# Peptides against a protein of PDB entry 3T6J, part 226

Target 1, 375 residues: chain A of PDB entry 3T6J
Amino acid sequence: PIVESYIGFIESYRDPFGSRGEFEGFVAVVNKAMSAKFERLVASAEQLLKELPWPPTFEKDKFLTPDFTSLDVLTFAGSGIPAGINIPNYDDLRQTEGFKNVSLGNVLAVAYATQREKLTFLEEDDKDLYILWKGPSFDVQVGLHELLGHGSGKLFVQDEKGAFNFDQETVINPETGEQIQSWYRSGETWDSKFSTIASSYEECRAESVGLYLCLHPQVLEIFGFEGADAEDVIYVNWLNMVRAGLLALEFYTPEAFNWRQAHMQARFVILRVLLEAGEGLVTITPTTGSDGRPDARVRLDRSKIRSVGKPALERFLRRLQVLKSTGDVAGGRALYEGYATVTDAPPECFLTLRDTVLLRKESRKLIVQPNTRLE
Target 2, 372 residues: chain A of PDB entry 3T6J as posed
Amino acid sequence: PIVESYIGFIESYRDPFGSRGEFEGFVAVVNKAMSAKFERLVASAEQLLKELPWPPTFEKDKFLTPDFTSLDVLTFAGSGIPAGINIPNYDDLRQTEGFKNVSLGNVLAVAYREKLTFLEEDDKDLYILWKGPSFDVQVGLHALLGHGSGKLFVQDEKGAFNFDQETVINPETGEQIQSWYRSGETWDSKFSTIASSYEECRAESVGLYLCLHPQVLEIFGFEGADAEDVIYVNWLNMVRAGLLALEFYTPEAFNWRQAHMQARFVILRVLLEAGEGLVTITPTTGSDGRPDARVRLDRSKIRSVGKPALERFLRRLQVLKSTGDVAGGRALYEGYATVTDAPPECFLTLRDTVLLRKESRKLIVQPNTRLE

## One batch from the design tools (peptide; made by RFdiffusion4, then SolubleMPNN)

Design b2_p22_6_s1 (from b2_p22_6, 9 letters changed)
Fold by OpenDDE base, seed 3:
Formats: structure tokens, C-alpha cells, sequence
Structure b2_p22_6_s1 (fold): chain B 375 residues (1-375), chain A 22 residues (1-22)
């Protein structure tokens, strides 16, 4: 078998300022069959990058072919096990040197253990479909999130010699219609500038890329889905995201006005964006469970994903990227913190919904690391 | 990296375990 490993100070999620890495490491075995799907995605990446909703001037100047491998994790030392990895975590290096993507396949496979009777916040009619396609849709989401999410976009930089990596005279900010007025200076990084929102903001961008690009027929073809199956995978991927946005409330601490998990905060933001789109795309309905206690249902109108959801996400995702590229911390913070704010305002009453989420949460789950042998 | 959303792991920056959405 092919063995992959890494070790070091890699992820900064535990640093409130997004700068200090946590020491982690893993040992994993390559899953050749699943890796082949991701290689097909890599082969299409350069073209798919052009489908993202920002001008080419806001995308990397040169496509650098990354590695993408599906791994079965044997051991992982750290505070948590991700479903996917994109490294290095430095945008400048991603632009100039390239990057590597990993899908932790057996971590994703744990999702198949979901029991129908325990599945919360979904309509009964969606549960079987959700169970059937959660795994496959998550493979799509992880691939897009890592490769085309974290692997996309350009930071505008002025180097130590005063040279710009963009043409100041011709590049136009699509949001303002003006020339570029802000950029990263020498020594400034994504994390150093955006600080407390950097990790979650970037995860939100990557998740949004996943939702947006999963609508592209070529993506579904790469993963082997056609016809009705492809549409179901899309539906379940979006449904999973809006459900996750509700579940995210578990990780919000009202008393401290803070989030405890970057990805879940990101998913809540996406939920807010899609709710704002209106037109019956997403509906969260408080209900009463069979136990007589509060419950809720998330509904996603699949017929409105392309007509309502996609345009809303497109506008939001473009704005995320433009603010990131230009190093506009004030604008980025205003946008992101606005959507990340949790109140009890109607009609959603998110603080009340949080109580429901907490009521319905399961006990803490533990990952048991596998053993393996060569036969 | 992408971390799956999960319940039952309140308070951790890294959710422990894959999104086993209960």
C-alpha cells in the first residue's frame, strides 16, 4: 500500500487570531479507487476555476496542478479529524508553489452510520434520500471544497520592492466598479489581516464554492452521477448544508457572542444567505416532536436551487472573494459578522432554535481509529 | 481542511468525529 503522512504545526483553528498552528499528524493509506475520481476532478480543475463567479483577474495567474488523494486514516493525532485537507495553509504559497489535497475517505464513510430514526430536523420524505446520498454528495463537496474552494482565488499583493502582482490601471473591482484600492503589503497574510474571522470566512468561501460548483454537470459526471441521481446528489448536498447551518447553533455561545467551530459558523452563514434569498427556497419550521418537546424541520425546495439559490450564492461568493483578494478587512468583517450574528429576531428566532438544537443533540461521538493488515 | 458538521461535540474547535449527523 501507499502510505501518506504528515506532522507539524499545521492548522490554526484553535488560535482565536488564526495564526498559531496546532501540532498534529496522521498516518494513512491511499485508497486508489477513490483517488481516481479526484484525479479526474484535478484534470478538470483549470476549466472549473473559470466557472467561479469572479473575474479572471481575481483568480490565480497560473494554474498549478495539485495532488489530490483519498486516504483511509489509520491514526490521527490532533484535536479533531477533518474530512478533507488542503495544504499549505498559506495563500501566497498556494498561488506560487501549488498545493496538495486530501480526502479522508474513511472519515467520510462514518456518515453512513446515520440511523433514520435518529436523523433530526429533516422532513420524513427527505430522510431516505438523505441517507442514500449523504455519502456520495459529501465526496463531491469535499473534493470541491478542497480543490476549488481553498485552491482558488488570488490575493492582490505589493511586494517588499513595491511591485504589484496585478495591473493597478486595468483591474476593476466588480463590486464597486472602481480600481483596486486595497491589497496585501509585504508581511501581511490572510490570517494576519482578517484575524478572528479568517478561518471561518475562508471555510465559508470554500463551502460556498462546493455548493456553487456542484451544480455544474461536469462535476457530477466526474463523480459518476447522471440524470436523476445527479439531481439527487445536488439536492442532498444543498440540503445537508442548510441542515448543518441549523446544527451549527450548537457551537454558538450566546453569553460570549462567539463561535466555537469555524466550519459550523461558516455553514450558519450560508444558511443565512440562502434564507435571505427567500422565495421559499429554505424554510425552517418549529415543530413538536413525538416526545412532546420542541423540534424543527428544514425544508429545501429543490426546484429553486438553480433559480433562487445559485444567484444568491453567486453574489455572496463573489463578494467574499473580492473582499479577500483586496484585503478589505473592514468590508469583509462587516459582511461576515453580519451573517454570523445570532439573534432571536423573527421569523427565524435563531436563539430559540438553538435551544431546540441543543435539546435534540446526541451524546458526544468518538472516533475509533482502525487497525489494518497487509494480506 | 473541511470538517464535517456534527452534533454532540459542543465547545470544540475541531468537532470530534465525522459529521455523523444525528
Amino acid sequence: as target 1 above (375 residues)
Amino acid sequence: PLLPGTTGVAGEVYPVGPVVDP
Scores: peptide ipSAE 0.047, ipTM 0.654, DockQ to the pose 0.092; fails the geometry check
Fold by OpenDDE base, seed 2:
Structure b2_p22_6_s1 (fold): chain B 375 residues (1-375), chain A 22 residues (1-22)
Amino acid sequence: as target 1 above (375 residues)
Amino acid sequence: PLLPGTTGVAGEVYPVGPVVDP
């Protein structure tokens, strides 16, 4: 078997300032069959990057082919086990040396083990479809999230010698129609500039890339989905995201006006974007459960994903990237915190919905270290 | 942790489940 591992101070999610990494490590075995799908995704990555909703000038100048493998985790040490990883967490190294992506396949499989009777906030008609396609759709999402989400976009930089990595005279900001007016100076990083929102903002960008690109037939084909199956995978991926946005409220602390999990905050932001799109794309309806207590239902109109959802996400995703590329912290914070704000304002009444989410909270799933054998 | 002078981003992971910061 092919064994992969990593260890060290890698992820900074637990640092409010995004600077200090927590100690983390894993040992895993390569899943060759699933890795083949990700290899095909890598082979198409350069072309798929062109489908992202920003000008080539906001994308990396040269694509460096990364590695992407699916791993079955044997042991993981850390505060939480991820479904996917993109490393290193240094843009300079990513740009000059490349990067590696991994999907933790057996972790994903565990996450999909939901009993139908315990599946919350979905309509009955969606439950079977959701259960069937949650796994496959999540594989697609993780692949896109890591490879084309975290692996995409350019930061405009002026180096210590005063040289720019972009042409100041010709590069135009697609949002303003003007030349680039801000950039990262020597010594400035994504985390140093965007600070408290940096992690969640980047996760939101990556998740949005996943939703946006999963609509591309080539992506679904790479993963072996065609026709009705491909459409179901798309639907369930989007449905999972909007549901996740509701579930995210568990991780908001009203008294402190803060979020306790960056990815969940990101998913809530995406939910807000898709709700703002309107036209019946997403509906959250408070209900009463069979126990007589509050419940809720999330509905996603499949027929409006491409017509309503995609354009809304396109605009939002472009804004995220442009603000990131230009180091526009004020604009980025205004945009992101605006969508991340949780109030009890109608029609959504998110604080009230939060109470429902907490009431319907599922028990925490645990992953148990698997056994291995040599045949 | 990010090294000075880098433009890197932290947190390039996709969690399966809830992670609560202390």
Scores: peptide ipSAE 0.024, ipTM 0.576, DockQ to the pose 0.121; fails the geometry check
Fold by OpenDDE base, seed 4:
Structure b2_p22_6_s1 (fold): chain B 375 residues (1-375), chain A 22 residues (1-22)
Amino acid sequence: as target 1 above (375 residues)
Amino acid sequence: PLLPGTTGVAGEVYPVGPVVDP
């Protein structure tokens, strides 16, 4: 088999300032069959990048064809097991040297198992559809999240010699209509500059890219979905995200006004964006469970994903990218922390919903190391 | 970066481990 491995101080999620990497390592075997769909996505990546809601001037100057491989992990040494990986984590290296994407296929397979009777926070009429398409929709989301999420966008930089990697006279900020007024100076990085919000902000951008681009027919076709199946995959992907935004409240600590998980904070932010869009796109309804205790239902109007959801996400995602590219920490923090704020204000009453989420919390699965052999 | 998979028993989307101040 083809063996892949990596080791080192890689992911900085456990650093409150997003700078210090945690020592991590894995050994995995390439799944050739599962890698094929991701190779098809790579083949379309250059074109799909143009579908993202920012000008080409805010995208990488040169498309560098990345690797994208599905891996069956034999050993994963770290505090968290991802579904997907995009490396390196340095934006400057991504845009100048390239990057590699990985889907952890056997990790995803573990995630597919769902018991209908235990599935929380969904309408009954959505449960079967959710169970059917959660796995496939996750494949789509992971692929987009890694390749076109983390693998997209440009940082505007002035190097140590004073040279810019963009034309100051011609590049226009699409949000302001003005020339670029801020950038990264020599020695400044995404993580160093955005610090406490860097990881979650970037995950939010990547997740948003996934939701946004999964609406593109070509994406679903690449993953083998057409017609009603494609629409169901889209619906379940969006439904999963808004549900995840509710579940995210588990990882908020009210007493400290902080989040304990970057990805879950990101998903909550996306939920807030889609709730703000209004027009009945997303509804969270407190209910009473069969046990007489608090429950909740998340409803997503599939007919409004394209008409209401997509435009809202487009605007938000563009703002995320523009603020990231220009190194506008003040603007970025104001935007992101605004959506990441958890209060008990009506109509959502998120702190009350958090109590419900905690009440309905399920235990995490124990991931056990597999083995392999020759036969 | 990385995307954590669904790790909950009921298929709920949970990342692995909290962010801990080192």
Scores: peptide ipSAE 0.044, ipTM 0.713, DockQ to the pose 0.067; fails the geometry check
Fold by OpenDDE base, seed 1:
Structure b2_p22_6_s1 (fold): chain B 375 residues (1-375), chain A 22 residues (1-22)
Amino acid sequence: as target 1 above (375 residues)
Amino acid sequence: PLLPGTTGVAGEVYPVGPVVDP
């Protein structure tokens, strides 16, 4: 088998300021079959980058072909095991030197065997479809999230000599219609500048890229989905995201007005964006469970994903990128924290929903080291 | 990186990765 590993101070999610990495390491075996799909995605990456909702001037000047591999993890040392990884975590290096992507396939597979009767917050009509396509849809999401999410976008920089990596006279901010008014100074990084929101904001951008680009027929084709299957994968991917946004409330601490998990915060933000889009795209309905206790149902109107969801996500995603590129911390914080705010305001009453989520939560399952054998 | 969320299903809760203490 082909073995891959990494080790070091890699992820900064445990640092409130997003700067200091936590020690992490893994040993994994390459899954050749799944890696082949990601290789096809890489082959299309340069084209797919053009489908992202920002001008080429906000994308990297030169495409650097990354590696993408699906891995079955044998051992993982860290505070948590990810589903996918994009490294390095330095945007400057990603843009100038390149990057590597991995999908930890067996991490995803652990939870693919969903028990229908225990699946929370979904309509009965969606449960079977969700169970069937959750895994495949997540593969798509991971690929897009890592490769085209984290692997996309340009930071506008003025170097130590005063030179810009963009034409100040010709580059237009698509949100304002004006010339670029802000950028990163020498020594400033994404994490250093956006600090407390940097990690979650970036995850939100990456997740949004996944949802947005999963609508592209070429993406589904790369993963082997066509026709009704492709539409079901899209639906379940979006459904999973809005459900995740509800589940995310577990990781909000009302007393401290803070989030404890960057990805979950990101998913909540996306839920808020899609709820704001209105038109019946997403509906969260408080209910009473069979046990007589509070419950809830998330409903996503499949027919409105492209007509309502995509435009809303497009606008939001463009704003995320533009604010990131220009280093507009004030604008970025206002946007992101606005959507990340959890109140009990109607109609959603998110704090009340949080109580429901907590009531229905399951204990975290521990993944233990697997054994591999030759057959 | 992408960290999976909880599945909301008994026995199938994804690890959520690093968590910042409140």
Scores: peptide ipSAE 0.058, ipTM 0.704, DockQ to the pose 0.058; fails the geometry check

Design b2_p22_6_s2 (from b2_p22_6, 7 letters changed)
Fold by OpenDDE base, seed 2:
Structure b2_p22_6_s2 (fold): chain B 375 residues (1-375), chain A 22 residues (1-22)
Amino acid sequence: as target 1 above (375 residues)
Amino acid sequence: PLLPSTTGIAGEVYPVGPLVDP
């Protein structure tokens, strides 16, 4: 087998300031069949980057072809096992040196292990479809999230010599219509500037890229989906995201007004964006379960994903990128924290929904790490 | 990196599927 490993201070999610990495490591075996799909995605990445909703001036000047591999984890040492990884985590290095992507396939498989009778917050008509396509749709999402999410966008930088990596005279901010007014100075990084929101903000951007680009036929074709199957994968991917946004409330601490999980905060933000779009795209309905206790249902109108959802996400995603590129911490924080705020305001009453989420939460999953054997 | 919507290292045990052959 082909074995891959990594070790070091890599992920900063547990640092309140988003800067200090947690010591982490894994040993994994390459899944060749699934890796082939990601390789095809890599081959199309340069073209797909052009589909992102920002001007080329806000994208990397030169595409650096990364590796992308699907891995089955043998052992993992750390506080949490990801479904996908994009490294390095330094945007400057991603821009100048490149990056590597991995999908942890067997970790995803654990996430797919959902019993129909235990599947919460979905309509009955969606459950079978969700169960069928959750895995495949998540493969698509992971690929897009890592490769074209974390792997996309440009930071505007002025180096130590005073040189800019962009043309100050010609580059226009698409949100303001003006020239670029802010950038990263020498020594400033994404994490150092955006600090407490950096991790969640970036995850939100990456997740949004996944949702946005999964609508592209070429993406679905790469993963082997066409026709009705492709549409079902899209639907389930979006449905999973809006459901995850509701589930995210478990990771909010009301008394401290903070989030305990960056990805779940990001998913809540996306839910808020899609709810704001209105027009019946997303509906969360409080219900009463068969046990007589509070429950809820999430509904996503499939027919409105492209007409309502995509434009809303496009605008939001563009704003995320523009604020990131320009190092506009004030604007970025205002935008992101606005969507990340959890109140009990109607119609959603998110704090009340949180009680429902906590009441209906599934038991935590334990991943039993495998051993290799000779047979 | 991307984390699944449900994560945990306690509670119900979900076995990791078989590894792919070399």
Scores: peptide ipSAE 0.093, ipTM 0.648, DockQ to the pose 0.079
Fold by OpenDDE base, seed 3:
Structure b2_p22_6_s2 (fold): chain B 375 residues (1-375), chain A 22 residues (1-22)
Amino acid sequence: as target 1 above (375 residues)
Amino acid sequence: PLLPSTTGIAGEVYPVGPLVDP
């Protein structure tokens, strides 16, 4: 078997300022069969990057072919086990030296083990479809999230010698129609500039890339889906995201006005974006459960994903990228914190919904890691 | 191994579920 491992101060999610890494390590075995799908995705990455909703001037100048493998985790030491990883976390190294992507396949498999009777906040008509396609759709999402999410976009930089990595005279900000007015200076990083919102903002961008690009037929083909199956995978992927946005409320602390999990905050933001799009795309309806207690249902109109959802996500995702590229912290914070704000304002009444989410909260899952042997 | 990319921002982890910093 091919064994992969890493160890060190890697992820900074536990640092409120997004700077200090937590010591982490894993040992895993390559899943060759699953890796083949991700290899095909890598082969199409250069083309798919062009489908992202920003000008080429906001994308990396040179495509560097990354590694992407599916791994079955044998042991993982850290605060949590991810579904996917993109490393290194240093933007400068990613841009110049490249990066590696991994999908932790057996971790995903655990997440897919959902019993129908325990599945919350979905319409009954969606539950069977959700159960059937959650796994496959999540594989698509993780692949896109890591490779084309975290692996996309350019930071405008002025180096220590005063040279720019972009043409100041010709590059136009698509949001303002003006020349580029801000950039990263020497010693400034994404995390150092965006600080408290950096991690969640980047996760939101990556998740949005996943949702946006999963609509592309080539992506579904790479993963082996066609026809009705492809449409179902798309639907379930989007449905999972809007559901996750509701579930995210568990990780909001009202009394501190803060979020305790970057990815969940990101998913809530996406939910807000899609709700704002209106036109019946997403509906959250408070209900009463069979136990007589508060419940809720999330409905996603499949027929409006492309017509309503995609354009809304496109505009939002472009704005995220432009603000990131230009190092516009003020604009980025205003945008992101605006969507990340949790109030009890109608019609959603998110603070009230949070109570419902907490009421329906499942017990924390324990992941037991396996042994392996050669026979 | 590292492969060069011009767009990668952060080596981030995509969690299966919510990761709350303990």
Scores: peptide ipSAE 0.023, ipTM 0.560, DockQ to the pose 0.112; fails the geometry check
Fold by OpenDDE base, seed 4:
Structure b2_p22_6_s2 (fold): chain B 375 residues (1-375), chain A 22 residues (1-22)
Amino acid sequence: as target 1 above (375 residues)
Amino acid sequence: PLLPSTTGIAGEVYPVGPLVDP
């Protein structure tokens, strides 16, 4: 078998300033069969990057074909097991040297097992569909999240010699219509500038890319979905995200006004964006469970994903990227923290919903290291 | 960057995974 491993101080999620990496390592075996879909995604990556809602000037100057493999993890040493990985985590290296993507296939499989009777916050009519397509939709999301999320976008940089990696005279900020007014100076990085919001912001961008691009027919085709199946995969992917946004409230600490998990904060932000879009796209309804205690239902109108959801996400995602590219920390923080704010304001009453989420909290699954055998 | 494997499952998202310290 083909064995892959990595080790080192890699992910900075546990650093409140997003700078210092946590020591992490894994050993895995390449799953050739499962890698095929991701290889096809890579083959389409250059074209799909053009579908992202920012000008080419905000994308990498040169497309660097990344590696993307599905891995069956033998052991994972770290504080948490990811579904996917994009490395390196340095944007400058990503855009100049390239990157590698992996899907942790057997880890993803753990998330696929859901008991219908324990599935919270969904309408009964959606539960079977959700159970059926959660796995496949998650594969799509992970692939897009890593390859085209983390693997996309350009940072505008002025190097130590004063040279710019963009044409100051011709590059226009699509949000303002003006020339670029800010960039990263020598020694400045994404993490150093955006600090406390960097990790969550980037995850939000990557998740948003996943939702946005999963609407593209070519993406679903790559993963082998057509017709009604493709639409169901799209629906479940979006439904999973909005549900995750509600579940995210578990990871908010009201007393400290902070988030404890970057990805869940990101998903809450996306939920807020889609709620703001209005028009009945997303509805969260407080209910009473069979036990007489508070419950809730998340509804996503599938007919409005493209008409309402996509445009809202497009605008938001473009803004995320533009602010990232230009190193506009003030604008980025204002945008992101605005959507990440949790209050008890009507109509959503998120703090009240948080109580409901906590009441319905489920036990986490235990991940067990697998064995390998020669056949 | 990474995506937690238990995304979207109540209580199963790794609380000690990609954490932001207070």
Scores: peptide ipSAE 0.067, ipTM 0.644, DockQ to the pose 0.070; fails the geometry check
Fold by OpenDDE base, seed 5:
Structure b2_p22_6_s2 (fold): chain B 375 residues (1-375), chain A 22 residues (1-22)
Amino acid sequence: as target 1 above (375 residues)
Amino acid sequence: PLLPSTTGIAGEVYPVGPLVDP
């Protein structure tokens, strides 16, 4: 077997300012079969990057072919086990040396061990489809999230010598129609600039890339889906995201007006974006469960994903990228915190929905070290 | 400049917590 490992101060999610890494390590075995589809995705990555909703001037100047591998984790030391990883977290290294993507395959398998009777917040008609396609759709999402989400976009930089990595005279901000007016200076980083929202903002961008690009036929083909299957995978991927946005409320602390999990905050933001799109794309309906207690249902109109959802996500995703590229912290914070705000305002009444989410919370899952054996 | 820490979806809880189904 091919063994992979890493160890060090890597992820900064536990730092409120997104800067200090938590000590983390893992030992894993390569899953060759699962890695094959990610390799196919890598082969198409350069072309797929062109499908993202920003000008080439906001994309990396040179494409560096990354690695993408599915891993079965044997040991993981840290506060939480991710489903996917994109490393290194240093932009200078990503630009010059490239990066590596990994999917923690057996972690994904554990995460989606959900019984139909315990599946919350979905319409009955969607449950079987969700159960069937949640795994495959999540593979698609993770692949896109890591490779083309975290692996995309350019930061505008002025180096210590005063040189720019972009043409100030010709590069136009697609949101304003004006020349670029802000950038990262020497010593400034994404984390140092965007601070408290940096991690969640980046996760939101990556998740949005996944939803946006999964609509592309080539992506689904890479994963082996065509026709009705491809459409079902798309539907379930989007449905999973809007459901996750509702579930995310568990990780909001009203008393402190803060989020305790970056990815969940990101998912809530995406839910808000898609709700704002209107036109019946997403509907969250409070209901009464069979036990007589509060419940809720999330509905996604499949027929409106491309017509309503895609344009809304396109605009939002472009704004995220432009604000990130230009180091516009004020604009970025205003945008992101606006969508991340949780109130009890109608019609959604998110604080009330949070109570429902907490009421319907599933039992805590435990991840235990696996054993290895020869068959 | 450096990019933020980039980890995919898992539903993990920070600072310390297990995976949660999305």
Scores: peptide ipSAE 0.020, ipTM 0.570, DockQ to the pose 0.214

